# Peptides against a protein of PDB entry 4N7V: the designs that were tried, part 6

Target 1, 222 residues: chain A of PDB entry 4N7V
Amino acid sequence: TLRSITSPLVAHRLKPIRQKTKKAVVSILDSEEVCVELVKEYASQEYVKEVLQISSDGNTITIYYPNGGRGFPLADRPPSPTDNISRYSFDNLPEKYWRKYQYASRFVQLVRSKSPKITYFTRYAKCILMENSPGADFEVWFYDGVKIHKTEDFIQVIEKTGKSYTLKSESEVNSLKEEIKMYMDHANEGHRICLALESIISEEERKTRSAPFFPIIIGRKP

## One batch from the design tools (peptide; aimed at target 1 L38 Y103)

Design b1_p9_8_s2 (made by RFdiffusion4, then SolubleMPNN; from b1_p9_8 with D2E D5E)
Fold by OpenDDE base, seed 1:
Structure b1_p9_8_s2 (fold): chain B 222 residues (1-222), chain A 9 residues (1-9)
Amino acid sequence: as target 1 above (222 residues)
Amino acid sequence: VELPELSLP
């Protein structure tokens, strides 16, 4: 099943963006819908032959073929649906579209990993919890130039000298120089606080059912 | 940051 290889994408709160590749253009729209435009070149002109429009919650996929499959000239936005529109739920999406959906999902996940959900200024650093899940990326930009980037898979450290390295295990973290451990400790504290705040704010959102509270900025740069 | 090109037929 599609669900066994990917979860429904979630594009809520993401800003509009458009990325072009040779074979496709993927966009997040103002509506927070995600569009995959499949591009074909003909007579030195690029045409959109197929469009997958995915709802912001990833559960509805609308597929259409511009100009009855003849294609529509590639523009700065997806072409409007015209002919042969099909609508699918996530769980009934034909297998032939799974790769394209996965592509959209990966794109959204990447964008989410670069989209601030919580920005928290400490005495020593700017901390940013990102929108991706599970295990949101967490970045710490120390005012002295040190940077720590935590992901679900690794921790990247950039020292003042520009020296960069990646840690993939707790043992490696424990083997850090004492100076770096201090930065890591601060990063971890900031991370904990951001996660706690995320939980609290999310719960309040659920209770009030108001407009989204995120993204949020806490504190100010000293 | 950009995604790699989509592998399509």
Scores: peptide ipSAE 0.064, ipTM 0.827, DockQ to the pose 0.184
OpenDDE base, seeds 2, 3, 4, 5: peptide ipSAE 0.052, 0.053, 0.063, 0.062; ipTM 0.782, 0.785, 0.827, 0.826

Design b1_p9_8_s3 (made by RFdiffusion4, then SolubleMPNN; from b1_p9_8, 3 letters changed)
Fold by OpenDDE base, seed 4:
Structure b1_p9_8_s3 (fold): chain B 222 residues (1-222), chain A 9 residues (1-9)
Amino acid sequence: as target 1 above (222 residues)
Amino acid sequence: IELPELSLP
C-alpha cells in the first residue's frame, strides 16, 4: 500500500513556494495545497501534461490533464483544472501515481525541514525547531558564530573558524573537543525545551478553535 | 531548497 511506504504529506503552515526541475514543477499554494506539474517539452516550449493537486493534509489527490491531455503552456502557477478531473483519497490512489505523490511528499518534507515551528532565543543562541516530522530538524545559531544543525540522521557542526563536520554516532559526539561539547550541551538543552513547548502548545492548539499557534517566537535576541 | 529531478516511468 501507499501508506506502507509513505504517510500523507502535511503542508499546513507552509509558505507558498514554487520549484522547477526539468521534468516537474512542484508548488505549495496559498491554500497550502501541493501541486506537482509534469512537464514535457515540445518545439522548445514547455507544457504541463499532468497535474497532481494534493490537499494540505495529504488525504485528497486531484488529478487532471490540461487541455484534454494536449498540455498547457508552463506558466508561473499550475493550470486551472477543467472537466477531466479525477479525485482520489490517499488510500485509493492508483499505484501509477505513487511515485509522483512520493515526490510531492519529499518536497514537502524538505520545505518543512527548513520552516521554523519554534524560534527560541537563549542567552547564547538562536534555536529553531523546524516543522518536519518525525524527528524535526533543530538548528542552533550561536551569536559567536558557531552553528549546530541536528537532524534525525546526523549532527552538523560549523565552528568559529568555519571548520565544518558531520557527526553520525554518539561515539563521534563523545569525541568532540571540550569547547564544542559545551555548545552541544547548550544545543541539547534548547532542543529539549523546544520539544517540551511544542507538546504543550500543540495540546492547547487542539483544545482551541483559533488559528494555528505556530510558528512561534520565544524570547528575543539579547 | 533543491529537490532532485523526478524520475518518471
Scores: peptide ipSAE 0.078, ipTM 0.840, DockQ to the pose 0.181
OpenDDE base, seeds 1, 2, 3, 5: peptide ipSAE 0.049, 0.058, 0.058, 0.071; ipTM 0.780, 0.801, 0.802, 0.837; seed 2 fails the geometry check

## One batch from the design tools (peptide; aimed at target 1 K15 F107 L110)

Design b1_p10_1 (made by RFdiffusion4)
Pose (drawn by RFdiffusion4):
Structure b1_p10_1 (pose): chain A 222 residues (1-222), chain P 10 residues (1-10)
Amino acid sequence: as target 1 above (222 residues)
Amino acid sequence: SSLEPIELQE
């Protein structure tokens, strides 16, 4: 059953983005709702045969077929719903559409992996904690030129040269120049600080009923 | 279905 494989998507605090493609148009609206529009081409013009719209919390799914000859003319914004529409909860979503919800879930998880939640400026680097919690990606751009990309699985180092390599495990990073560990440790301290900063601020956010406390930009690029 | 890369947001 859907929910065997996937969890409801989270599109909160994400910026509006629209993505055309040969098959479909997947987007995130200003209301932070995820919209998936299937697209068909006819008479050198594109038609829409199905629209999936998922709530910001991913719990509510609305699907409408503007069933008509020629479908729906493709525009730059999602079309208004027709009358032959549908609405399901996440658990009550039919066996159909499951391939499409999982696609929308990956789209969102990809966007969050490139959405800054906390931006921290150190003496040596620009630190960014992303949105794809838990275990969000951590990116460090040193003013020195070195780039460090941290994942729950990976550590990725891009030297000033452009010489790039990936370090997976604790043993692999220990196989190191005892100078690059400074970049590694400074980035890890920055990661420690951002995880700590995120916790005490999101804690105050649960105490409140206001506009989101994210994303944050801390300090300034010297 | 595949997805295209997403650039960093600023």

Design b1_p10_1_s1 (made by RFdiffusion4, then SolubleMPNN; from b1_p10_1, 4 letters changed)
Fold by OpenDDE base, seed 2:
Structure b1_p10_1_s1 (fold): chain B 222 residues (1-222), chain A 10 residues (1-10)
Amino acid sequence: as target 1 above (222 residues)
Amino acid sequence: MSLPPIPLFE
């Protein structure tokens, strides 16, 4: 099943973006829908031959073939759907479209990993919890130039000198220089706080059903 | 926002 290889993409709270590649253009729209435009070059002109429009919650996929399948000239936005439209739920999406959906999902996940959900200013650093899940990226920008980037898979450290290294195990973390451990401790504390705040705020969002509270900024740069 | 492109292999 599609669900076995990817979860429904979630584009809520993401800013509009359009990214062109050789064979496709992927967009997050103002509506927070995601569009994958499949591009074909013909006579030195690029045409959109197929469009997957995915709802912001990833559960509905609308597929259409612009201009009766002849293609529509590539523009600065996806072509409007025509009468020849197929609509699928996530679980009913034909397998032939799974790869394209997965592409959209990966793009959205990447965008989410770069989209601040919580920005928390401490005495020493700007901490940012991102939108991606599970295991949201967490970045700590220390005011003295040190940077720590935590992902689900690794921790990247950039020292004041620009020296960069990646930690992938607890043993490597434990082997850090004492001075770096201090930064890591602060990063971990900031991370803990952001996760706690995320939980609290998310619960309030669930209760109120109002406009989203995220992204949120806590504190201010000293 | 600028992001590195993700290739679509088809």
Scores: peptide ipSAE 0.054, ipTM 0.807, DockQ to the pose 0.124
OpenDDE base, seeds 1, 3, 4, 5: peptide ipSAE 0.054, 0.053, 0.052, 0.052; ipTM 0.805, 0.801, 0.803, 0.803

Design b1_p10_1_s2 (made by RFdiffusion4, then SolubleMPNN; from b1_p10_1, 6 letters changed)
Fold by OpenDDE base, seed 2:
Structure b1_p10_1_s2 (fold): chain B 222 residues (1-222), chain A 10 residues (1-10)
Amino acid sequence: as target 1 above (222 residues)
Amino acid sequence: MELPEIPLFE
């Protein structure tokens, strides 16, 4: 099943973006829908031959073939759907489109990993919890130049000197120099606080059913 | 926002 290889993408709260590659253009629209335009080149002109338009919650996929399948010249935005439109739910998406959906999902997840959900300023650092899930990325930019980037899979440290290294196990973390451990401790505290705030705010957001509370900023740069 | 390119292998 498609669900076994990816979850429905979630593009809520993401800013519009358009990224062109050789074979595709992927966009997050103002509506927070996601479009994958499949591009073919003919006579030095790029044409959009197929479009997957995915709802912001990832559950609805609309597929159309511009200009009756002849393709539409690539522009700065996806071509408008025509009358030849197929609409699928996530669980009913034909397998032939799974790879393209997965592509969209990976793109969205990447965008989410770089989209601030909570920005928290401490005395020593700017902490940022990102939108991706599970295990949202967490970045700490210390004002003295140290940076810590936590992901679900690793921790990257950039020291004042510019020296960079990646930690993938607890043993490696425990082997850090004491001065770096101090930064890590602060980062972990900031992370804990952000996660706690995320939980509290998300619950309130759920209850109120109002406009999104995120992204939020806690504190200010000293 | 600048993002790394994600390839589509088709």
Scores: peptide ipSAE 0.062, ipTM 0.807, DockQ to the pose 0.125
OpenDDE base, seeds 1, 3, 4, 5: peptide ipSAE 0.062, 0.061, 0.059, 0.056; ipTM 0.805, 0.807, 0.805, 0.801

Design b1_p10_1_s3 (made by RFdiffusion4, then SolubleMPNN; from b1_p10_1, 5 letters changed)
Fold by OpenDDE base, seed 2:
Structure b1_p10_1_s3 (fold): chain B 222 residues (1-222), chain A 10 residues (1-10)
Amino acid sequence: as target 1 above (222 residues)
Amino acid sequence: MSLPEIPLFE
């Protein structure tokens, strides 16, 4: 099943963006829908031959073939849907579209990993919890120049000198220099706080249903 | 926002 290889993409709260590649253009729209435009080149002109329009919650996929399948010239935005539209739920999406959906999902997940959900200023650093899930990216920008980037898979450290390294195991973390451990401790504390706040705020957001509370900023740079 | 390109292999 599609669900076995990816979850429905979630584009809520993401800013509009459009990225062109050789074979496709992927967009997050103002509506927070995601569009994948499949591009073909003909006579030195690029045409959109197929469009997957995915709802912000990832559960509805609308597929259409611009200009009766002849293609529509590539523009600065996806072509409007025509009358010959196929609409699928996530679980009913034909397998032939799974790869394209996965592409959209990966893009959205990448955007989410770069989209601040919580910004928390501590005495020593700017901490940022991102929108991606599970295991949201967490970045710490210390005011003295040290940087720590935590992902689900690794921790990247950039020291004041610019020296950069990646930690992938607890053993490696434990082998850090004492001075770096201090930064890591602070980063971990900031991370804990952000996760706690995320939980609390998300619960309140769920209850109120009035407007999104995220992104939020807590504190100010000293 | 700048993002790295994600390839589509189709």
Scores: peptide ipSAE 0.057, ipTM 0.806, DockQ to the pose 0.125
OpenDDE base, seeds 1, 3, 4, 5: peptide ipSAE 0.037, 0.055, 0.055, 0.056; ipTM 0.738, 0.803, 0.803, 0.804

Design b1_p10_1_s4 (made by RFdiffusion4, then SolubleMPNN; from b1_p10_1, 5 letters changed)
Fold by OpenDDE base, seed 1:
Structure b1_p10_1_s4 (fold): chain B 222 residues (1-222), chain A 10 residues (1-10)
Amino acid sequence: as target 1 above (222 residues)
Amino acid sequence: MELEEIPLFE
């Protein structure tokens, strides 16, 4: 099943963006829908031959073939759907489209990992909890130049000198120089706070049922 | 933010 290889993508709160590759253009629209445009080149002109338009919650996939399948010249936005539109639920998506959906999902997840959900300014750093889940990326930009980037898989440290390295185990974290441990301690505290605030704010958001509270900024740069 | 290429014919 498609569900066995990916979950429905979640594009809520993401800003519009468009990425072009050789064979596809993937976009997040103003509507927070995700579009995958499949591109072919004919006579030095690029044409959109197929479009997958995925709902913001990832559960509905609308597929159409521009210009009756003849293709539509590639532009700065997806071509409008015409006749002969197919609509699928996530669980009913034909297997022939799974790879394209997975592509869209990876794109969205990448964008989410770079989209601030909570920005928290401390005395020493700008902390950012990102939108991706589970295990949201967490970045700490210290005002003195040190950077710590935490992901579900690793921790990347960039020191003042520009020296960078990755940590993948607790042992490696424990082997850090004491001065770096101080940065890590601060980063961890900021991370804890952001996660706690995310939970609290999300609960309030649920109760109010209004416009999204995120992204949110807490404090300001000193 | 670059992704892998998508095969056109699957």
Scores: peptide ipSAE 0.042, ipTM 0.750, DockQ to the pose 0.089
OpenDDE base, seeds 2, 3, 4, 5: peptide ipSAE 0.040, 0.034, 0.039, 0.040; ipTM 0.743, 0.721, 0.738, 0.744

Design b1_p10_2 (made by RFdiffusion4)
Pose (drawn by RFdiffusion4):
Structure b1_p10_2 (pose): chain A 222 residues (1-222), chain P 10 residues (1-10)
Amino acid sequence: as target 1 above (222 residues)
Amino acid sequence: ELSPIEVQED
């Protein structure tokens, strides 16, 4: 059953983005709702045969077929719903559409992996904690020129040369130059600070009923 | 498949 494989998507605090493609148009609206529009081409013009719209919390799914000859003319914004529409909860979503919800879930998870939640400026580097919690990606751009990319599984180092390599395990990073560990440790301290900063602020957010406390930009680029 | 996405600007 859907929910065997996937969890409801989270599109909160994400910026509006629209993505055209040969098959479909997947987007995130200003209301932070995820919209998936299937697209067909006819008479040198594109037609829409199905629209999936998912709530910001991913719990509510609305699907409408503007069933008509020629479908729906493709535009820059999602079309208004027709009358032959549908609405399901996440658990009540039919066996159909499951391939499409999983696609929308990957789209959102990809977007969150490139969305800054906390931006921290150190003496040596720009630190960014991303949105894809838990275990969000951590990216460090040293003013010195070195780039460090931290994942729940990976550590990625891009030296000033452009010489790039990936370090997976604790043993692999220990196989180091005892100079690059400074970049590693400074980035890890920055990661420690951002995870700590995120916790005490999101805690205050649960205490409140206001506009989101994210994303945050801390300090300034010297 | 999904196309890669760049880091959002502040």

Design b1_p10_2_s1 (made by RFdiffusion4, then SolubleMPNN; from b1_p10_2, 5 letters changed)
Fold by OpenDDE base, seed 2:
Structure b1_p10_2_s1 (fold): chain B 222 residues (1-222), chain A 10 residues (1-10)
Amino acid sequence: as target 1 above (222 residues)
Amino acid sequence: ELEPLELFEE
């Protein structure tokens, strides 16, 4: 099943973006829907031959073939669906479209990993919890130049000198120099706080029918 | 900044 490969993409709270590659253009729209435009080149002109429009919650996929399948000239936005539209739920998406959905999902996940959900300023650093899940990326930009980037899979450290290294196990973390450990301790504390606040705020957001609370900024740069 | 993701179609 598609679900065994990926979960439905989630584009909520993401800013609009359009990224062109050789064979496709992927967009997050103002509506937070995600569009994958499949591009073909004919006579030095690029045409959109197929469009996958995915709802912001990833559960509905609308597929259409512009201009009766002849293609529509590539523009600054996806062509509007007019005819020959197929609509699928996530669990009913034909297998032939799974790769394209995965592409969209990966793009959205990448965007999410770079989209601040919580920005928290401490005395020593700017901490940022990102939108991706599970295991949201967490970045700490220390004002003295040290940077720590935590992901679900690794921790990257950039020291003042510019020296960079990646930690992939607790053993490696435990082997850090004491001076670096101090930065890590602060990063971990900031991370804990952000996660706690995320939980509290998201629960309140769920209870109220107000506009999204995220992204939020806590504190200010000293 | 986002790195482009390439889609390889069959």
Scores: peptide ipSAE 0.048, ipTM 0.768, DockQ to the pose 0.121
OpenDDE base, seeds 1, 3, 4, 5: peptide ipSAE 0.037, 0.045, 0.039, 0.046; ipTM 0.733, 0.760, 0.735, 0.764

Design b1_p10_2_s2 (made by RFdiffusion4, then SolubleMPNN; from b1_p10_2, 7 letters changed)
Fold by OpenDDE base, seed 2:
Structure b1_p10_2_s2 (fold): chain B 222 residues (1-222), chain A 10 residues (1-10)
Amino acid sequence: as target 1 above (222 residues)
Amino acid sequence: ELEELPLFEE
């Protein structure tokens, strides 16, 4: 099943963006829907031959072939669906479209990993919890130049000198120099706080039917 | 076959 490969993409709270490659253009729209435009070149002109429009919650996929399948000239936005539209739920998406959905999903996940959900200023650093899940990326930008980037899979450290290294196990973390450990300790504390606040705020957001609370900023740069 | 998309800053 598609679900065994990926979960439905989640584009909520993401800012509009349009990224072009040779074969495709992926967009997050103002509506927070995600569009994959499949591009073909004919006579030095790029045409959109197929569009996958995915709902912001990833559960509905609308597929259409612009201009009766002849293609529509590539523009600054996806062509509007008109005729011959197919609509699928996530669990009923034909297998032939799974790769394209995965493409969209990975793009959205990358965008989410770069989209601040919580920005928390401490005395020593700017901490940022990102939107991706599970295991949201967490970045700490120390005002003295040290940077720590935590992901679900690794921790990257950039020291003042610019020296960079990646830690992939607790053993490696435990082997850090004491001076670096101090930065890590602060990063971990900031991370804990952000996660706690995320939980509290998201619960309140769920209870109230107000506009999204995220992204939020806590504190200010000293 | 779809290319991996790099993300560019706005």
Scores: peptide ipSAE 0.036, ipTM 0.727, DockQ to the pose 0.253
OpenDDE base, seeds 1, 3, 4, 5: peptide ipSAE 0.036, 0.036, 0.035, 0.034; ipTM 0.726, 0.723, 0.723, 0.719

Design b1_p10_2_s3 (made by RFdiffusion4, then SolubleMPNN; from b1_p10_2, 6 letters changed)
Fold by OpenDDE base, seed 3:
Parts: C-alpha cells; structure tokens; sequence
Structure b1_p10_2_s3 (fold): chain B 222 residues (1-222), chain A 10 residues (1-10)
C-alpha cells in the first residue's frame, strides 16, 4: 500500500513556494495545496504534461493532464485543470502515481523541517522547533555563534571556531568537551520547553477550534 | 532555497 511507504503529506501552515527541477516543478500554493507538475521539454520549450494536486492534509489527490494531454507551457504557477481530471483518496491512489506522491511528500517534509513552529528566545540562544514530524528538527542559535541542530537521527554542532561535527549516538554526546556540553544542556532544556509548549498550545487549538496559533514566537532577543 | 529533490521518471 501507499501508506506502507509514506504517510499523507501535511502542508498546513507552510508558506507558498515553488521549486523547479529538470523534470518536475513542485509547489505549495496559497491554499496550502501541493502541486507536482511533470515537465517535458519539446523544441526547447518546457511543457507540463501531468499535474498532481494534493490537498493540504494529503488525503485527496487530483490528477489532470493539461490541454487534453498535449501539455501546457510551463508558467509561474500550475495550469488550471481542464481535461482528464481524476480524483483519488490517499488509499485509492493508483500505484503508478505513488512515486510522484512520495516525491511531493519528501518535498513537504523538507520544507517542514525548515519551517519554524515555535521560536523561543532564551538568555543565550534563539531556539527553533520546526514543523516536521515525527521528531521535529530543533535548532539552537547561540548569540555567541555556536549552533546546535538536532534531528531525529543526529545532532550537528557548529562551534565558535567554525568546527562542525555530527553526533549519532549517546556515546558521542557523552564524549563532548565540557564546554560544548554546556551548550548541549541549554539546547536540551530549550527543546524540552518547546515540546511542552507545543503540546499545550496544540491542546488549546483543539479546544477553541480557532485559527492556528502556530507559528509562535516566545520572548525576544536580549 | 531548498535543495532540489531528484525525481526519477521511467
């Protein structure tokens, strides 16, 4: 099943973006829908031959072939659907579209990993919890130049000197220099606080059913 | 800008 290889993408709260590659253009629209435009070059002109338009919650996929399958010249936005429109739920998406959906999902996940959900200023650092899940990226930008980037898989440290390294195990974390451990301790505390606040705010969103509270900024740079 | 993701279309 498609679900066995990827979850429905989630594009809520993401800013519009358009990213072009050689064979595709992927966009997050103002509506927070995600579009994959499959591009073919003919006579030095690029044409959109196929479009996958995915709902913001990833559960609905609309597929169409612009201009009756003849293609539509690549423009600054996806072409409007005209002919050969099909609508699928996530679980009913034909297998032939799975790779393209997965591409969209990976793109969205990448954008999410770079999209602030919570920005928290401490006395020493700007902490940022990102939108991706599970295990949201967490960045700590210390005002003195040290940076710590935590992901689900690793921790990257950039020291004042510019020295950069990646930690992939608890053993490596425990082997850090004492001075770096201080930064790590602060980062971990900021991370804990952001996760706690995320939980609290999300619960309030659920209760009030109002407009999204995220992204949120807590505090200010000293 | 985000790094481009490869899409292999066969």
Amino acid sequence: as target 1 above (222 residues)
Amino acid sequence: ELPPLPLFEE
Scores: peptide ipSAE 0.046, ipTM 0.763, DockQ to the pose 0.098
OpenDDE base, seeds 1, 2, 4, 5: peptide ipSAE 0.034, 0.040, 0.045, 0.044; ipTM 0.729, 0.749, 0.761, 0.766

Design b1_p10_2_s4 (made by RFdiffusion4, then SolubleMPNN; from b1_p10_2, 7 letters changed)
Fold by OpenDDE base, seed 4:
Structure b1_p10_2_s4 (fold): chain B 222 residues (1-222), chain A 10 residues (1-10)
Amino acid sequence: as target 1 above (222 residues)
Amino acid sequence: SLPPLPLFEE
């Protein structure tokens, strides 16, 4: 099943973006829908031959072939659907489209990993919890130049000198210089607070059922 | 900016 390789993508609260590659253009629209345009070149012109338009919650996929499958010239936005439109639920998406959906999902996940959900200013740093899940990225920008980037898979440290390294195990974290451990401790505390706030705010958001509360900024830069 | 993700068609 498609679920065995990916979950429905979630594009809520993401800002519009358009990224072109050689064979595809992926977009997040103002509507928070996600479009994958499959591009082919003919006579030095790029044409969109196929479009997957995915709902913001990832559960509905609309597929169409511009200009009766002949293609539509690549533009600054996806071509509008006209004819030859198919609509699928996530669980009913034909297997031939799974890779393209997965591509969209990976793109959205990447965007989410760079989209602030909670920005928290401490005495020493700007902390940012990102939108991706599970295990949201967490960045700490210390005012003195140190940066810590936590992901589900690793921790990256950039020291004042610009020296950069990646930690992939707890043993490596424990082997850090004492000075760096101080930064890590602060980062971990900020992370804990952001996660706690995320939980509380999300619950209130659920109860009120109004406009999204995120992204949110806590505190101010000193 | 975000790094581009390659798409390979099957």
Scores: peptide ipSAE 0.047, ipTM 0.767, DockQ to the pose 0.121
OpenDDE base, seeds 1, 2, 3, 5: peptide ipSAE 0.032, 0.038, 0.047, 0.044; ipTM 0.720, 0.743, 0.767, 0.763

Design b1_p10_3 (made by RFdiffusion4)
Pose (drawn by RFdiffusion4):
Structure b1_p10_3 (pose): chain A 222 residues (1-222), chain P 10 residues (1-10)
Amino acid sequence: as target 1 above (222 residues)
Amino acid sequence: ELEPIELQED
């Protein structure tokens, strides 16, 4: 059953983005709702045959077929719903559409992996903690020129040369120049600080009922 | 498949 494989998507605090493609148009609206529009081409013009709209919390799914000859003319914004529409909860979503919800879930998870939640400026680097929690990606751009990309599985180092390599395990990073560890440790301290900063601020947010406390930009690029 | 997405600006 859907929910065997996937969890409801989270599109909160994400910026509006629209993505055209040969098959469909997947987007995130200003209301932070995820919209998936299937697209067909006819008479050198594109038609829409199905629209999936998922709530910000991913719990509510609305699907409408503007069933008509020629479908729906493709525009820059999602079309208004028709009358032959549908609405399901996440658990009550039919066996159909499951392939499409999973696609929308990956789209959102990809977007969150490139959405800054906390931006921290150190003496040596710009630190960014991303949105894809838990275990969000951590990216460090040193003013020196070196780039470090941290994942729950990976550590990625891009030296000033452009010489790039990936370090997966604790043993692999220990196989190191005892100078690059400074870049590693400074980035890890920055990661420690951002995870700590995120916790005490999101804790205050649960204490409040206001506009989101994210994203944050801390300090300034010297 | 999904196309890569670039980093969002502040």

Design b1_p10_3_s1 (made by RFdiffusion4, then SolubleMPNN; from b1_p10_3, 7 letters changed)
Fold by OpenDDE base, seed 1:
Structure b1_p10_3_s1 (fold): chain B 222 residues (1-222), chain A 10 residues (1-10)
Amino acid sequence: as target 1 above (222 residues)
Amino acid sequence: DLPELPLFEE
C-alpha cells in the first residue's frame, strides 16, 4: 500500500514555493495544495505532460494531463486543469503514481524542516522549532556565532571558528568540551520550552477553532 | 535538495 511507504503529506501553514528540476517542478500553492508537474523536453522546449495536484492534507490527489495529453509549455505556475481529470483518495491512488506522490511528500517534509513553527528568542540565542514531524528540527543560532541544529537523527554543531561536527549518540555529546556543553545545555532548555509551548498552543488552537496560531514568535532579539 | 525523479512511462 501507499501508506506503507509514506504518510499523507501535510502542507498546512507552508508558504508558497516552486522548485524546478530536470524532470519535475514541485510547488506549494497559495492554497497550500502541492503540485507535481512532470516535465518533458521536446525540441529544446520544456512541456508539462502530467500534473498531480495534492490537497493540503495529502488525502486527495487530482491528476490531469495538460492540453489533452499533448503537454503544455512549462510556465511560472502549473497549467490549469482541462477536462478528463482524475480524482483519487490517498488509499485509492493507483500504484503508477506512488513514486510521484512520494516525491511530493519528501519535498513537503523538507520544506517543513525549514519552516519555523516557533521562534523563541533567549538572552543568548534565537531558537527555532520547525514544522516537520515527527521529531521536528530544532535550530539554535547563538548571537556569538555558534549554531546547533538538532534533528531526529543527529545534532550538528558549528563553533565560532567555523569548525563543524555531527553527534549521533549520547556518548559523543558527553565527550564534548565543557564550553560546548554550555551551549548544548542552553539549546536543550530552549528545545524543551518550545516543545512544551507547542503542546499548549496547539491545544488552545484546537479549542478556539480560529485561524492558525502558528507560526509564532516569542520574545525578541536583545 | 531532492533527487531527480526517475523516468516514468505514460
Scores: peptide ipSAE 0.042, ipTM 0.759, DockQ to the pose 0.065
OpenDDE base, seeds 2, 3, 4, 5: peptide ipSAE 0.039, 0.040, 0.039, 0.039; ipTM 0.737, 0.748, 0.736, 0.741; seed 5 fails the geometry check

